# Ledger of designs, part 208: peptides against a protein of PDB entry 6B4J

Target 1, 315 residues: chain A of PDB entry 6B4J
Amino acid sequence: DITMQWYQQLQDASMQCVLTFEGLTNSKDSQAKKIKMDLQKAATIPVSQISTIAGSKLKEIFDKIHSLLSGKPVQSGGRSVSVTLNPQGLDFVQYKLAEKFVKQGEEEVASHHEAAFPIAVVASGIWELHPRVGDLILAHLHKKCPYSVPFYPTFKEGMALEDYQRMLGYQVKDSKVEQQDNFLKRMSGMIRLYAAIIQLRWPYGNRQEIHPHGLNHGWRWLAQILNMEPLSDVTATLLFDFLEVCGNALMKQYQVQFWKMLILIKEDYFPRIEAITSSGQMGSFIRLKQFLEKCLQHKDIPVPKGFLTSSFWRS

## One batch from the design tools (peptide; made by RFdiffusion4, then SolubleMPNN)

Design b1_p25_8_s1 (from b1_p25_8, 11 letters changed)
Fold by OpenDDE base, seed 3:
Structure b1_p25_8_s1 (fold): chain B 315 residues (1-315), chain A 25 residues (1-25)
Amino acid sequence: as target 1 above (315 residues)
Amino acid sequence: VDPVSLDTNLPEPATEEEAVVLDLS
C-alpha cells in the first residue's frame, strides 16, 4: 500500500530526526539544558502567538520563525537565541516547531475552528521555505491523527489494548481512555488544520512555486476516505470537518469533478456511513447530511468562517 | 454545463498523484 509506505517513511524520518538531536535532549550539562530550553521556547512561543487579530502581527511571527530556521538570532524570553548554539539545534527546532503546529491543531483549532487559517498559512509558508518542517508536520499529524493519512489502525496480535487505543489517536492516561467527544474534538482540530494547510499559501512568498502539499492531497484524502469502510462517528465527523474547511477551495480548483465527488459522497458513501451510525452518534451524521444537502441544493460551498481575506493582510 | 448533472461517472483525478483508484466495491 503506497499510502502506508508514505506514512511509514515519514514516521521513520521523524524518528531519525529525534535520534539526531538526542545528544541535545539527553544532555545533563547545564549549558546544553539551557540551550535546549531556549531553542524549544524560540520554536514554540511564536506559534502560540498566532492569532486572527492582524496580518501584520502574523507576518512578524512568520519572519521570526523563518529567521530562527535560517540560523539567524532571534529574541526569545529576553535572550538572543540561535540554532547555531548547538550542532543539533536546527534539527531540534524543526522537530519542535512541527510538533507545535500540530499541537495547535489539536488544541487551539479544536476549540476555535477559525484559528485553523492563521496557523495554517504560517505553517504552509514555513513549509515552502523549510520542506523538512513540512515533513515533520505530516509525521506528527499522522501519528496523532491517523485519519489524516488516512488509514485506520488495526489491532495486531499481542498488542496491548492501550497501545491500540493510542494508535487510533486516543489519549490513554492511567489506564483510562479519552472520552469520545474529546477525542473527536482533537481529531477535528487536526483535520481542520490540515484542510487549511493544503489550500493556503503565504502571501509574501513566491506564489509561482507549486504548493509543497496542496489541494491535490485534499483530493487524494477524499478519494482514500471513500475507498475505506467508514468508522462509526469518526468518518462522518472528519469528513464534515474537511469539507467545511477546504470544500470551497476544492470546488474552485476541480469544479465539475469536485461536484461529482460530492455527489458520490452523498449517494454512495453516505448510506454506508448511515448503516454504521447508531442513534447516539446521529449528531455527526446529521451535520454531514445537512452540509451535503445544502451544498448540492445551492450548488455552492461557502467560504469557511475565519478564511483570511485581503483586509486581514492590510491590518 | 450544470455542474450538478448526475453524471454517475467517478470523478477523474486531475493529476496522476490524485489517481487514487476509487474502488467502492
Scores: peptide ipSAE 0.027, ipTM 0.615, DockQ to the pose 0.054
Fold by OpenDDE base, seed 1:
Structure b1_p25_8_s1 (fold): chain B 315 residues (1-315), chain A 25 residues (1-25)
Amino acid sequence: as target 1 above (315 residues)
Amino acid sequence: VDPVSLDTNLPEPATEEEAVVLDLS
C-alpha cells in the first residue's frame, strides 16, 4: 500500500530526527539544558502568537520563524537565540516547530475553527522554504491523527487496549480513555488545519513555484477515504470538516471532477455511513448530509469562514 | 457549464500517486 509506505517513511524520518538531537535533549549539562529551553521557546512561542488580528503581525511571526530556521539570531524571552548555539539545534527546532503547528491544530483550531487559516498560511510558507519542517508536520499530524493519512489503525493480537486506543488518536490517562466528543474535537482541529495548509500559499513567497503539499493531496485524501469502510462517527465528522475547509478550493481546482466526487459521496458513500451510524451518532451524519445537499442544490461550496482576504493582508 | 455533467473522464491524476483510483470495488 503506497499510502502506508508514505506514512512509514515520514514516521521513520521523524524518528531519525529525534535520534539526531538526542544529545541535546538528554544532556545533563546546565548550559545544554538552557540552550534546549531557549530553542524550544524560540520555536514554539511565535506559533502560539499566530492570530486573526492583522496580516502585518502574521508577517512578523513568519519572518521570525524563518530567521530562526535560517541560522540567524532571534530575540526570545529577552535573549538572543540561534540554532547555531548547538550542533543539534536546527534539527531540534525543526522538530519542535512542526510539533507545535500540529498542536495548534489539536488545541486552538479544535476550539476556534477560524484559527486554521492564519496558522496554515504560516505553516505552508515555512514548508515552502524549509521542506524538512513540512515532512515533520506530516509525521506529527499522522501520528496524532491517523485519519489525516488516511488509515484506520487495526487491533493486533497481544496489543493492550490502551495502546490501541492511543493508535486511534485517543488520549489515555490513568487508564481512562478520552471522551468521544473531546477526541473528535481534537481530530477535527487537525483535519481542518491540514485542509487549510494544502490550499494556502504564503503571499510574500514565490507563488510561481508549485505548492510543496497542495490540493492534489486533498483529492488523494478524499479518494482514499472513499475507498475505505467508514468508521462510526469519525468518518462523517472528519469528512465534513475537510469539505467545509477545502471544498471551495477543490471545487475551483477540479471543477466537474470534484462535483462527481460529491455525487459519489451522496449516492454511494452516505448509505455506508448511515448503516454504521447509531442513533446517538446521527448528528455528525446529518451535518455532513445537510452540508452536501446544500452544496449540490446551490451548485456552490461556500468560502470557509475565516478565510484570509486581501483586507487581512493590508492590516 | 453545468457542474453536474457526468463527463466520466476523471482528471488524470498528475502523478501516479494522485491516481488513487476510486476503486469502488
Scores: peptide ipSAE 0.023, ipTM 0.645, DockQ to the pose 0.039; fails the geometry check
Fold by OpenDDE base, seed 2:
Structure b1_p25_8_s1 (fold): chain B 315 residues (1-315), chain A 25 residues (1-25)
Amino acid sequence: as target 1 above (315 residues)
Amino acid sequence: VDPVSLDTNLPEPATEEEAVVLDLS
């Protein structure tokens, strides 16, 4: 399976990255610990500062992240910080930055769907300049949300139930599994972030270059989802999240072919989702149904709420 | 229902990984 091979390659690359900076992370030296903490803050704080407030602020954040990844000193926590402070500093920063982008999907976007766009445009622009950060974003995303690949993890013989639940993306703490609503909320945030990344280009980059992970991956994701048996509640939820965020962009890109895809979802895939949807899960199914029916009736997919306008970039 | 051959003239997937053709068979 090509999709699973790709998944595994990204996971392997992520694991190798962790091994590469192990000397920095495991050091008992006080200076190395200080450098690690400074680099971690320098990588993560700018991402947490991303907001929908002003395009100028977003540019400052982008420039700071790019400067850090380029080996330039940046101000963080009142100190000058550079990846050159340690031979493993760049690998560590790339990993922690990618992890933080995905975490913003999991936490911030999950709670505030409109936050997907400013986070995604920074992530896309950084990915364009730093492909390794993009690969690590995918690796973190795929590990936390296998539905972003997409694949459904299988229970293996001898596997603990908790480990299987974690593979499915659930948080399990003190032998308590996460509630379904919280699980779906986090998965939704990550899918929405992904759907935003694949359609957005950093406006101050070289737009003549091909998007490093563009809308073609959105088409692939939809195709793969439709080729899979639906998962109860999950498929309806995430398919809606994906289409709400990137459906307009996919419509503009693929035109008639995208409408054929939507008809296929309505006519062939909906009955399969419905067949596995319990009465308590009808909310996600109904939401998807109403969205697609509205889109097909109007022959249009609305621009998502929070989409970055030209006025945002002038602010 | 005519098999809508999604002759997706998808732009050539840049990688074999993007060629997940909807097997609408």
Scores: peptide ipSAE 0.019, ipTM 0.601, DockQ to the pose 0.043
Fold by OpenDDE base, seed 4:
Structure b1_p25_8_s1 (fold): chain B 315 residues (1-315), chain A 25 residues (1-25)
Amino acid sequence: as target 1 above (315 residues)
Amino acid sequence: VDPVSLDTNLPEPATEEEAVVLDLS
């Protein structure tokens, strides 16, 4: 399976990255610990500062992240910080930055769906300039949300139930599995972030270059989902999240072919979702139904709420 | 051409890189 090979390659690259900076992370030296903490803050704080307020502020955040990744000193916590402070500093920062982007999907976008767009445009722009950060974003995303690949983890003989639940993306703490609503909320945030990344280009980059992970991956994701049996509640939730965020962009890109896809979803795939949907899961099902019916009726997919406009970039 | 025509043909990707064949069989 080509999809599973790609998944495994990204996970292997992520593991190799962790091994590369292990000396920095495991150091008992006080100076190395200080450098690690300063680098971690420099990588993660700018991402936490991403907001929908002003394009100028977003540009400042982008420039700061790019400067850090380029080996330039940046101000963080009142200190000058550079990846050159340690030989493993760049790998560590790339990993932590990528992890933080995915965490913003899991946390911020999960709670505020419109936050996907400013986070995604920065992530896309950084990915264009720093491909390794993009690979690490995918690796973190795929590990936390296997549905972003997409694949469904299988229970293997001898596996603990808790480990299987974690592979499915559930948080398990003190032998208690996460509530389904919280799980779906986190998965939704990550899928929405991904759907935003694949359609957005940093406006101050070289737009003549091909998107490093563009809408073709959106088509691939949909095709792969449709080739899989639906999962109860999960498929209806995440398919809605994906289509709400990137459906307009896919419609514009693929036109008639995308409408054929949408009809196929409504006529062929949606009944399969219905067949596995319990009465307690009707909320996600009804939401997807209403979305598909509205889009087909109006022959249009709306621009998602929070989509970045020209006025945002002038602010 | 109405983009929502009931063409029963599976959508094809616009590029070779999108060549995840829909097998809904």
Scores: peptide ipSAE 0.025, ipTM 0.648, DockQ to the pose 0.064

Design b1_p25_8_s2 (from b1_p25_8, 11 letters changed)
Fold by OpenDDE base, seed 1:
Structure b1_p25_8_s2 (fold): chain B 315 residues (1-315), chain A 25 residues (1-25)
Amino acid sequence: as target 1 above (315 residues)
Amino acid sequence: VDPVSLDTNLPEPTTEEEAVTLDLS
């Protein structure tokens, strides 16, 4: 399976990255610990500052992240911080930055769907300049949300139930599994972030270059989902999230072929979702159905709420 | 991963020009 090979390659690369900076992370030296914390803050704080307020502020954040990744000193917590402070500094920062982008999907986008766009455009622009950060974004995303690959983890003989639940993306704390609503909320945030990344380009970059992980991956994702058996509640939820965020972009890119895919979802895939949907889970199914019916009726998919306009970049 | 290389019964993505010539049926 090509998809599973790709998943595994990204996970392996991520694991190798962790091993490369293990000396920094496991150091007992006070200076190394200080450097680690300074680098971690320098990598993650700018991402947490991303907002829908102003394009100028977003540019400042981007420039700061890019400067850090380029080996330039940046101001963080009142200190000058550089990846050159430690031989493993760059690898550590790339990993933590990528982790933070995915975490913003999991937390910020999950609670505020419109936040997907400013986060995604920064992530896309950084990915264009720093491909390794992009691979690490995928690795973190895939690990937290296997549905972003997509694949459905299977229970293996001898596996602990908690480990299987974690593989499915659930948080398990004190032998208590996360509530379904919270799980779906986090998964939704990550899928929405991904759907935004694949369609957005940083406006101040070389837009003549090919998107490093563009809309063709959106088509791939949909195709793979439709070739899989649906999961109750999960598939309907995430398919809606994906289509709401990137359906307009996919429609513009693939035109008639995308409409054929939407018809296939309505006619062939919906009955399969319905067959596994309990009365208590009908909310997600109904929401997807209503969205798709509206799009097919109007022959249009609306631009998602929060999509960045030219006026945003002039602010 | 080439998205077109996936074993799927879905139509392959075409250029915008080719996509306009396809029937929705």
Scores: peptide ipSAE 0.017, ipTM 0.596, DockQ to the pose 0.126
Fold by OpenDDE base, seed 3:
Structure b1_p25_8_s2 (fold): chain B 315 residues (1-315), chain A 25 residues (1-25)
Amino acid sequence: as target 1 above (315 residues)
Amino acid sequence: VDPVSLDTNLPEPTTEEEAVTLDLS
């Protein structure tokens, strides 16, 4: 399976990255520990500062992240920090930065859907300049949300139930699995972030370049989802999340072909979702239904709430 | 380039210029 090969390649690259900076992470040296912490803060704090407040502030954050990744010193926590402070510094920062972007998906976007857009535009712009960060974003995303690949992890003989639950994207702590609502909320946030990344370009970059992971991957994702059997509650939730965020962009890009896909979703795939939807899961189902019906009726997919406008970039 | 080829009955992605007319009525 080519999708699983791609997934595995990204995971292998991510694991190799971790091994590369193991010297930094496992060091008992006080200076190395300090450098590690400074680099971790420098990589992650700017991402946490991303907001919908002003385009100028978003640019400052982007420039800071880019400067850090470019080997330039940046101010973090009142100190000058550079990836050059340690031979593994760049690999570590790239990994932690990518991890943090995905974490903002599962936390911030999960709670505030509009936050997807400012986070995604920074992530996209950084990915354009630093492809390895993009690969690591995918690796982190795929690991936390296999539905972003998409694939459905299967239970294997001899596998511990907790490990299977983790493979499905559940958090398992102290032998307690995450509640379904929290799980879906986190998955939704990550899918929404992904759907935003694939459509957004950093406005101050070279827009003539091909998007490093553009809307064609959105089409691929939809196609792959539709070629899979739906999962109870999961498919209805994430399909809605994806379409709400990038449906307008897909509509604009693929026009009639997008509408054919949307009709296929409504007429052929949606009944399959319905067939596996329990009475307790009707919320996600109804939400997807209403969205699809509204879009088909109006022959339009609305621009998602929180989409960054020209006025945002002038602020 | 899309890293995956999908065997699907779904319509292939086309640009706006290549979009086949569909009556959505």
Scores: peptide ipSAE 0.018, ipTM 0.607, DockQ to the pose 0.135
Fold by OpenDDE base, seed 5:
Parts: sequence; C-alpha cells; structure tokens
Structure b1_p25_8_s2 (fold): chain B 315 residues (1-315), chain A 25 residues (1-25)
Amino acid sequence: as target 1 above (315 residues)
Amino acid sequence: VDPVSLDTNLPEPTTEEEAVTLDLS
C-alpha cells in the first residue's frame, strides 16, 4: 500500500531524527540540559504566540522561527539562543517545532477552529523554507491522527487494548481511555490544521514556487477516505472538518471535478456512513449531511470562518 | 513513492483550466 509506505517513511524519518539528537536530550550535563531547554523554548514559544490579532505580529513570529532554523541567534526567555549551541541543536529544534505545530492543532485549533489559519500559514511558510520541518509535521500529525494519512489502525492479535486505543489516536492515561468527545475534538483540530496548511501559502515567500504540500494532497486525502470503509463517528466528523476548512479552496482549484466528488460523497458514501452510525452518533452524520446538502444546493462552499484576508496582513 | 497517486474510481483532479475545458465539452 503506497499510503502506508509513505506513512512509514515519515515515521522512520521522525524516529531517525529523535535518534540524532538523543545525545542532547539524554545528557546529564548541566550545560547540555540548559541548551536543550533554551532550544525547546525558542522552538515552541513563538508557535504558541501565533494568534489572529495582527499580520505584522505573525510576520515577526515567522521571521523569528526562520531565523532560528537558519542558525541565527534569536532572543528567547531573555537569552540569545542558537541551534549552533549544540551539534544536534538543529535536528532537535526542527523536531520540537514540528511537534508544536501539531500540538497547536490538537489543542488550540481543537478549541478555537479559527486559529487553524494563522498557525497553518506560518507552518506552510516554514515548510516551504525548511522541508524537513514539513516532513516532521506530517510525521507528528500522522502519529497523533492516523486519519490525517488517512488510514484506520486495525487491532492485531495479541495487541493490548490500550496500545490499540493509542494507535487510533486516543490518549490513555492511568489505564483510562480518553472520552470520545475529547478524542474527536483533538482529531478535528489536527484535521482542520492540516486542511488549512494544504491551501495556505506564506504571503512574503516566493509564491512562484509550488506549494510543498498543496491542495493535490487534499484531493488525495478525500480520495483515500472515500476508498475506505467509514469509521463510526470519526469519518463523518473529520470529513466535515476537512471540507469546512478546505472545501472552498478545493472547489476553486478543481471546480467541476470537485463537485463530482461531493456528489459521490452524498450519493454513494453517505449511505455507508449512515449504515455504521448509531443513534447516539447521528450528530456528526447530520452535520456532514447538512453541510453537503447546503453546498450542493447553493453550488458554493463558503470561505471558512477565520480565513486570513488582505486586511489581516495589513494590520 | 508518490503519496498522491491513488487508484480510484473517483474523478481525476484537474486544474482550473482543465476543469473549465471539460465543462465545455
């Protein structure tokens, strides 16, 4: 399976990255620990500062992240920090930065859907300049949300239930599995972030270059989802999240072909979702149905709430 | 391995220009 090969390649690259900076992370030396913490803060704090407030602030954050990844010293926590402070510093920062972007999907976007766009545009712009960060974003995203690949992890004989639950993307703490609503909320945030990344480009970059992970991956994602049997509650939820965020962009890009896909979802895929939807899970299904019916009726997919406008970039 | 390559019975992705051309045919 080509999709699973791609998934595995990204996971392998991520694992290799971790191994590369293991010396930094496992060091008992006080100086190394200090460097690690400084680098971790330098990588993650700017991402946490991303907001919908002003385009100028977003540019400052982007420039700071880019400077850090470029080996330039940046101010973090009142100190000058550089990836050159340790031989594994760059790999560590790339990994932690990518992890933080996905975490913002999981946490911030999950709670505030509009936050997807400013986070995504920074992530996209950084990915364009630093492809390895993009690969690591995918690796982190795929690990936390296998539905972003997409694939549905299967239970294997001899597998512990908790391990299977973790593979599905559930958090399991103290032998307690995450509640379904919290799980879906986190998955939704990550899918929404992904759907935003694939359509957004950093406006101050070289726009003549091809998007490093563009809307063609959105088409691929949809095609792969439709080729799979739906998963109860999950598929309806995430398909809605995806289409709400990037449906307008896909419509503009693929036009009639995208409408054919939406018709296929309504006519062929909906019955399959419905067949596996329990009475208690009808909410996600109904929401998707209503969204698609509205889009097909109006022959339009609305621009998602929180989409960045020219006025945002002038602020 | 091209992660975008899928064997599907779905419509092929087209550019805006190609999509308009198909609608006119």
Scores: peptide ipSAE 0.019, ipTM 0.594, DockQ to the pose 0.177
Fold by OpenDDE base, seed 4:
Structure b1_p25_8_s2 (fold): chain B 315 residues (1-315), chain A 25 residues (1-25)
Amino acid sequence: as target 1 above (315 residues)
Amino acid sequence: VDPVSLDTNLPEPTTEEEAVTLDLS
């Protein structure tokens, strides 16, 4: 399976990255520990500062992240920080930056769906300039949300139930599995972030270049989802999240072919979702139904709430 | 309205190019 090969390749690259900076992360030296903490803060704090407030502030954040990844010193926590402070500094920063982008999907976007767009446009722009960060974003995303690949992890003989639950993306703490609503909320945030990344380009980059991970991956994702049997509650939730965020962009890009896809979803795939939907899961099902019906009736998919406009970039 | 052949077996795009060229005719 080509999709699984791609998944495994990204996971292997991520694991190799961790091994490359293990000396920095495991160091008992006080200076190395300080450098590690400074680099971690320099990589993660700017991402946490991303907001919908002003395009100018977003540009400052982008420039700071790009400067850090380019080996330039940046101000963080009142100190000058550079990846050149340690031979493993760049690999560590790339990994932690990518991890933080995915974490913002899991936490911030999960709670505030509109936050997907400013986070995604920075992530896309950084990915364009730093492809390794993009690969690491995918690796982190795929590990936390296998549905972003998409694939459904299978229970293997001899596997602990808790490990299987973690593979499915659930948090398991003290032998207690995460509540379904919290799980779906986190998965939704990550899918929404991904759906935003694949459609957004950093406006101050070379826009003539091909998007490093563009809408073709959105088409791939939909095709792969439709080739899979639906999962109870999960498929209805994430399909809605994906289409709400990038459906307008896919419609504009693929036109008639996208409408054929949407009709296929409504007429063929949606009944298969219905067949596995319990009475307690009707919320996600009804939401997807209403969205599909509205889009087909109006022959339009609305621009998602929080989509960045020209006025945002002038602020 | 041409009957959208409900061929539910969308070919899995093996490449980015194949993903873009997926014809649902």
Scores: peptide ipSAE 0.017, ipTM 0.594, DockQ to the pose 0.045

